# Designs tried in a protein design run: peptides against a protein of PDB entry 7PB4. Part 119

Target 1, 105 residues: chain A of PDB entry 7PB4
Amino acid sequence: KMLNIKEYKEKLLSTLGEFLEDHFPLPDRSVKKKKKNIQESSVNLITLHEMLEILINRLFDVPHDPYVKISDSFWPPYVELLLRNGIALRHPEDPTRIRLEAFHQ
Target 2, 218 residues: chain B of PDB entry 7PB4
Amino acid sequence: DALQMAVGYFEKGPIKASQNKDKTLEKHLKTVENVAWKNGLASEEIDILLNIALSGKFGNAVNTRILKCMIPATVISEDSVVKAVSWLCVGKCSGSTKVLFYRWLVAMFDFIDRKEQINLLYGFFFASLQDDALCPYVCHLLYLLTKKENVKPFRVRKLLDLQAKMGMQPHLQALLSLYKFFAPALISVSLPVRKKIYFKNSENLWKTALLAVKQRNR

## One batch from the design tools (peptide; made by RFdiffusion4, then SolubleMPNN)

Design b2_p8_7_s4 (from b2_p8_7, 5 letters changed)
Fold by OpenDDE base, seed 1:
Structure b2_p8_7_s4 (fold): chain B 105 residues (1-105), chain C 218 residues (1-218), chain A 8 residues (1-8)
Amino acid sequence: as target 1 above (105 residues)
Amino acid sequence: as target 2 above (218 residues)
Amino acid sequence: SLLRLLVE
């Protein structure tokens, strides 16, 4: 039963990954290094696919507390996208934490 | 110069504990406003001030005034717009600021140096269509951004659903008409042939300023 | 349902 869940998860992530990459890619921050010290915000942003993977994993690993803390690697537009579309929910008491919406219903 | 000092104030905050913080803020804000409306702002200045206006560092009144004077001397950097959209999504700015930003983005669209990265944000803008306050301006923005590659069946369905919910809005009809132009097979519904495309607030807050910018760059 | 909307 656990294997089936893992396979389902992988399939879901794979299917979503292609769609998300096509329609919601990260902006190319390859700003040509012109010499001026524009502090390239050194924060590595993760893909929407990776973000969803984290949320799904948390739901399975810690179902009683399925919330993930929003890190600097979470691109704000992605967070907003997930929240607005009902894919994720903010913690009612801590807006810095989000969970995957239980699609099982 | 006075402008550099003003921009520096907003970027770094007050250097000295001035007893009259409000007067100092007002002075710098007026400096920015005066230069912006008379000469426009450099792309670097817009980059700094636009981010500040959307970051929630200052109050809504100040943010609104800053955003209203984001008038370019020549061009706006695409990177500034991408960063601004990120700040917009953080949720530290008011709803009115969001509306103003989209109005600004539409008004200043032709002055943005590149569109490649903005086009990548198409899906995010499209997702904002569900916000009733933003919808008219987002439709206008999407009308400017939409390419054939953006016209997908799922987006057509969403637009039709939105039309069913909100009614036949002129801004939505304009966007649907464009979609039908690019992908007629995806839209079987007969759209009224409108001779003129009407978007809400066709006269933007920056009309006079934009005319001046165009005259200076000629 | 929403994931379906994103995937469809």
Scores: peptide ipSAE 0.037, ipTM 0.853, DockQ to the pose 0.121; fails the geometry check
Fold by OpenDDE base, seed 4:
Structure b2_p8_7_s4 (fold): chain B 105 residues (1-105), chain C 218 residues (1-218), chain A 8 residues (1-8)
Amino acid sequence: as target 1 above (105 residues)
Amino acid sequence: as target 2 above (218 residues)
Amino acid sequence: SLLRLLVE
């Protein structure tokens, strides 16, 4: 059963990977480096795929508290995308925490 | 100069010791407004002020005024737009500010130096179509951004669903017509042939300013 | 599926 869940997870993430890369890629930071005045955000943004992976893992690993703290690596448009589409939900008392919606239930 | 001081004020925030915070704010805001409408702002100034307007650092009234004077002297950096979109998603700005931003983005679209990064945001803009207040302006923006590669079956479905919900809106019809142009096989429904594409607020708040910018850059 | 939610 655990293997099946893992396999399902991997399959889901794999399937989503291409889609997410094609339609929701991160902006190219290389453009920012060329312009002198752009404060180089030293923060490495993670991909939407990675963000989803984190959320999925949290849901499976800690189902009773499936919330993930929004870090600086979370690109705000990604967060908004997940929330707006009902893929993720904010913690009712802590807006800095989000969880994956349990679609499997 | 006065503009640099004003921009610096907004960037650094009010110094705690200022007894007349409101007067100082107004002074600097007027300085920015005056320069913006007369000469336009440098790309760097727009970069700073645009982010400030969308970050929620100041009240809605101030943010609105700042955003209204984001008039370029020459060009707007696409990086500024990318950052701005990020700020919009943080949720610290009002709905009216979001609307104003999209209006601004459409109005200033031709003055953005590059479109490559903005095109990468296509999916995010498309996701904003579901917001009724933003929909007319987002449609217009998407109309400007849409390439053949953006026309996907799932987006077609979403647009058709939106049309079913909202009815045949001119801005939505315009976007659908463009989609049909790029991918006729994906849109089986007959669209009314419109002689003229119409978007709401084709005459934007910046009409006079934009004319001036174009004249200066000729 | 999550994909469906993103696409829908």
Scores: peptide ipSAE 0.043, ipTM 0.859, DockQ to the pose 0.096
Fold by OpenDDE base, seed 2:
Structure b2_p8_7_s4 (fold): chain B 105 residues (1-105), chain C 218 residues (1-218), chain A 8 residues (1-8)
Amino acid sequence: as target 1 above (105 residues)
Amino acid sequence: as target 2 above (218 residues)
Amino acid sequence: SLLRLLVE
């Protein structure tokens, strides 16, 4: 059962990878390099694919607390996308934490 | 100058523990409004103020007023728009602010200096179609952004599903018509022949301001 | 899955 879930996870992530890259890419931040004074938040944003991977992994690794803390690497539009589509849920008491909806159930 | 002081106030917060915080805020807000409507704002000023309006730093009333006066002197930076979209998604702004932003974005679309990065946000805008309050304005935005490459089967299906749910809405029909133009093979449904594409334009808050901007930049 | 809904 665990193997099947892992396989499913991998298949899902692989299938979504190209789609997510094509339709929900990160914006190019190349323009910010030139102006010295803007504290370019050196924070590297992760891809939507990576975000989903984190969420899925957390669900499997820590099923009793499947919530992931939203970090600065989480691009807000991605978070919103996941929440709006019911793919992820916010923690009822801590809005800084989200979990993957148990779609496997 | 007065504008710099006002922008600085909103960016950095109140410097002086002045007893009359509200009066100071109002003064600076009026300064921004006056300059914006008379001369327009520089791209840098819009960059700062737009983010402030959407970040939730101030109350909804203040944010609304700031957003309403985001009138460019010449151009709006594409980067400002990208950042703004990010702030919208943080969830610290009201639904009304979101609507106002999309209205603003549509109204100011021609004044955005570049569209390359905004086009990358196509999928995110498309995802916002499911919001009933945003849908009319998002359709208009998508109408402006849509290229042939954006017309995909899954998006066609989603639009048709949305039409099934909401009925035949003028803004949705306009977008569908554009999709059919780019990819007629993907849309088998007969669309009503509309002589005029209709989007909610009657409520353009910036009509007068936009005319002034165009006149100044000719 | 809800993810499929995004892709489909």
Scores: peptide ipSAE 0.044, ipTM 0.870, DockQ to the pose 0.124
Fold by OpenDDE base, seed 3:
Structure b2_p8_7_s4 (fold): chain B 105 residues (1-105), chain C 218 residues (1-218), chain A 8 residues (1-8)
Amino acid sequence: as target 1 above (105 residues)
Amino acid sequence: as target 2 above (218 residues)
Amino acid sequence: SLLRLLVE
């Protein structure tokens, strides 16, 4: 059962990966290099695929507390996309935490 | 200069000690407004002030006024737009500010230096079509951004569903017509051949300023 | 759901 879940997870992530990359790519970071002084904290943004992977893993690893803390690596548009489409939900008491919506439960 | 001081004030925030915080704020805001409408703002100034307007650092009234005076002297950096979209998603700005931003974005579209990164945001803009308040302006923006590669079956379906829900809105029809132009096979529905594309005149707020900018850059 | 759209 666990193997099937892992396989399903991988298949889901793989299928989503191409779509997410094509339609919701990260903005090109290349613009950061030229002007020295804007200490824009080079926060390494993760891909939407990686974000979903984190959420899915949390759901499976810690089902009783499936919430993930929103870090600086979470690009706000991705967070908003997941929330608006009902893919993720905010913690009712802590807006800095989100979980994957259990569509199959 | 006065503008640099004003921008610095908004960037660094009010220093605690002044009893006349409101007067100081108003003074700096007027300075920005005056320069913006008279000469336009440098891309760097727009970058700073646009982020401030959308970050929720100040109240809605102040944010609105700042956003209204985001008039370029020459160009707007696409990076500023990308950052702005990020701020919009954080949810610290009002719905009215979001609407104003999209109106601004449409109005200033030709002054954005590059479109490559903005085009990458296509999916995010498209997702905002479901917001009734944003929909007319987002359609206009998408009309400006849409390339053949953006026209996908799932987006066509979403637009048709939206049309079924909202009716045959002129802005939606305009976007659908463009989609049909790029991918006729995806849209089987006969769209009325509209000779004229009708979007809400988003430029009205900046019409005079935009004319001035174009004249200066000529 | 977007997920369904993505999987479909």
Scores: peptide ipSAE 0.041, ipTM 0.862, DockQ to the pose 0.184

Design b2_p8_8_s1 (from b2_p8_8, 7 letters changed)
Fold by OpenDDE base, seed 2:
Structure b2_p8_8_s1 (fold): chain B 105 residues (1-105), chain C 218 residues (1-218), chain A 8 residues (1-8)
Amino acid sequence: as target 1 above (105 residues)
Amino acid sequence: as target 2 above (218 residues)
Amino acid sequence: MLLRLLIE
């Protein structure tokens, strides 16, 4: 059962990967090298595929608390996309945490 | 420079010690408004102020006024638009601010220096079509952005489904007509031959200002 | 299901 779930997960992620890359790519941040001192922490944004992988993994690894904390690596448009389409839900008491919805129904 | 002081105020936030916080805010806001409508704003000023308007740092009334005066002197940086879309999605701005942003984006579209990164946001804009308040303006934006490569079967289905739900809206018909032009094989439905494309006049708020910008940059 | 949600 676990193997089948893992395989299904991998297949799902693989199938989604190309689609997500084509239709929801990260914008090329021209990191204009602004001057030295303001460490604008170049927050490395993750892909939508990576975000979904994190959410799916959390659901399987910790099913009793399937919520992931939104980090600075989570591009806000991706978070909004997942929430708007019902793919993810915010934690009712902590809006900084989200979970995958599709597997709880 | 009064404008630099005003922009700096909005960027750094109100200094706690001022007894007349509201008067100071209004003074700086009026400074920005006056310069923007008379001369336009530099791309750097728009970058700063646009993010502030969408970040939720100030109240909705202030954010609305800032956004209304995001008039370029010459160009708007594409990077500013990409950042703005990010802030829009954080959810700290009101629904009315979101609508105003899309109206602004459509109105200012020709003044954006590049479109390469904005074109990458096509999918995100398309996903916003399901918002009834945004739909008319998003359709107009998509009409401006759509290339043949963006016309996919799944997007055609979504537009047709949306039309089934909302009825034959003029803005949806305009976008569907464009899709049919690029990919006639994907749209078998007979679309009414509309000679005139009808979008909401989103640019009306800035019409006079935009004419002035075009005249200065000739 | 996820694909449908993203595509739909």
Scores: peptide ipSAE 0.057, ipTM 0.866, DockQ to the pose 0.095
Fold by OpenDDE base, seed 3:
Structure b2_p8_8_s1 (fold): chain B 105 residues (1-105), chain C 218 residues (1-218), chain A 8 residues (1-8)
Amino acid sequence: as target 1 above (105 residues)
Amino acid sequence: as target 2 above (218 residues)
Amino acid sequence: MLLRLLIE
């Protein structure tokens, strides 16, 4: 029975999520509480799991343009991790856009 | 204060109108260098200047000089290191700057105020082992950071694969020996009992400065 | 590679 692509996606994301949370957690922002003045742009960073979910969803929802624009919520180390491991690719003409690499079985 | 003016210059960037941009830059850079080597820099100054050095705001030569003078008066903020790693991943700095950063990070490791957040970056540092230029320094950093909880089967496999590819490098052997210490069941390979751990002397660039910092903080 | 590590 072809595991429903959706179920496989969910299982993959779930398994990846635990692994990524354990080994690639976001740094705790808790240090920023004290001094008022530095407009540290309160950009809410998303988890690596959420980033992958966005990329996977884009690939499925818009297969003809599977690229996602890198936002300020994308932590640079995560972007680099995905690119270095061949999980994601930059758009050839727009380095601000990345796509999930089609893992050819 | 001359140092504050210099830091402010690097933070705000060069004011458009000065024909002598290079002379002004050099003056401020020398000011930072002189203070850093003489007295060390405050954690706040290191935070600002380290980010500037890695952000690609200035040329590689300037960035290299700034990074070389990131000598603490007392401590380096862990947050500065976390931010720095983020900048490294943006890809606006040269490969040589990345190498220098890891050398700096190893050399200054004991002066970092906390290690909790740096330990969370373990996976990112480990991923950088595949870079041949970074590998020796990253191994040294990982040797300093590794806890039992970091020793996982997949990381052991990666280290063994790297050893198969690169040969029995002293820095890889040092890290593998530590892994075997924490998780002997994961490493079946007989590692030569090296009595001495050999890492590249990353501290050589800052040896004199580090001695001075330690003396001031005693 | 990462995906393979996660599936095994």
Scores: peptide ipSAE 0.047, ipTM 0.864, DockQ to the pose 0.114; fails the geometry check
Fold by OpenDDE base, seed 4:
Structure b2_p8_8_s1 (fold): chain B 105 residues (1-105), chain C 218 residues (1-218), chain A 8 residues (1-8)
Amino acid sequence: as target 1 above (105 residues)
Amino acid sequence: as target 2 above (218 residues)
Amino acid sequence: MLLRLLIE
């Protein structure tokens, strides 16, 4: 049963990966190295696929606390996309935490 | 320069110790407004001020005024738009600010230097169609952005579903007509042949300013 | 189901 869940997870992530890359790619930050000292913390943004993987993993690994803290690597449009479409939910007491919505079959 | 001082004020934020915070704010805001409407703003100034307006750093009234004066002297950087969209999603700006931003984006669309990165945001804009307040302006934006490659079956279905819910809205019909143009096989529904495409509020708040900008840049 | 939410 666990193997089937892992396989299903992998298949889901694989299928989503192509779709998400095609329709919701990260904007190319033109890293024009212009030397201006603005400490824009070069936080590497993760892909939507990676974000979903984190959320899915958390749901499976810690089902009693399936919430993930929104990090600086989480691109705000991705967070909004997940929340707006009901794919993720904010923690009721901590808006900086989100969980994957349990899609009951 | 008075403008540089004003921009710097908004960037750094109000110094806690100033007793006349509101007067200082108003002074700098008026400076930005005056320059923006007379001469337009440099791309760098727009980059800074646009992000400030959408970041929730200031109150809604201030943000609205800043956003209304985001008039370019020449061009707007697409990077500024990408950053702005990110700020919109942080949820610190009001719904009215979001609407104003999309109105601004449509109005200023031709002044954006590049569209490659904005085109990558197509899916995000499309997802915003479900917001009733944003829908008219998002349709207009999508009308400007849509390429054949963006016309997918799932998006067609979403638009048709939206039409079923909202009725035959002119802005939605305009977008659907464009979709049908690119992919006639995906849209079996007969769309009324509209000779003229009308988007709501085609007359933007910036009409006079934009005419002036175009005249200065010829 | 997740795909359906993104696609549907």
Scores: peptide ipSAE 0.055, ipTM 0.866, DockQ to the pose 0.094; fails the geometry check
Fold by OpenDDE base, seed 1:
Structure b2_p8_8_s1 (fold): chain B 105 residues (1-105), chain C 218 residues (1-218), chain A 8 residues (1-8)
Amino acid sequence: as target 1 above (105 residues)
Amino acid sequence: as target 2 above (218 residues)
Amino acid sequence: MLLRLLIE
């Protein structure tokens, strides 16, 4: 049973990965402008695929508390996309936490 | 100069020692407004002030005034726009600020130096079509951004569904007509041939200022 | 279903 869930998860993530990369890519931060002092906070943003993987993993690993804390690696447009489309929900008492919506009910 | 001091004030925040914070804030706002409407702002100044206006650092009234004076001297950096979209999604700005931003983005579209990164945001803008307050302006933005590669069956379906929900809106019809132009096989629905593409509020708040910018850069 | 939601 666990193997089947894991396989399903992997298949889902794999199928989503190509779509998400094509339609919702991260903006290229790579404007190498050498200007010295802009400590652009080198926050490494994760892909939407990786974000979904984190949310799915949390749902399976901790089903009684399936919420993930929004980190600096979470690109705000991705968070908004997930929330707006009903893919994720904010915690009712803590807006810094989101969970994957359990579509299987 | 006075502008640098004003921008620095908004960037660093109020220095604790000023007894009259409101008077100081108003002074700096007026400085930015005067320079912006008279001469335009440098791309770096727009970068700083645009992020401040959308970050929720100041109140809605201040943010609105800042955003209204985001008039370029020459160009706007696409990076500023990408960062701005990120701030919009953080949810610290008001709905009215979001609307104003999209109006600004449409108005200033030709002054953005590059479109490559903005085009990558196509899917995010498209998702914002569901917001009734944003929809007219997002349609206009998408009309400016849409390439053949963006016209996908799922987006066509979404637009048709939106049309079914909201009715035959001129801004939706304009976007659908463009989609049909790029991919006629995906849109079997007969669209009324409107001679004029009409987007709501075609007369933007910046019309006079933009004319002045174009004249200075000639 | 998730794909549909991202697409819808």
Scores: peptide ipSAE 0.058, ipTM 0.866, DockQ to the pose 0.095; fails the geometry check

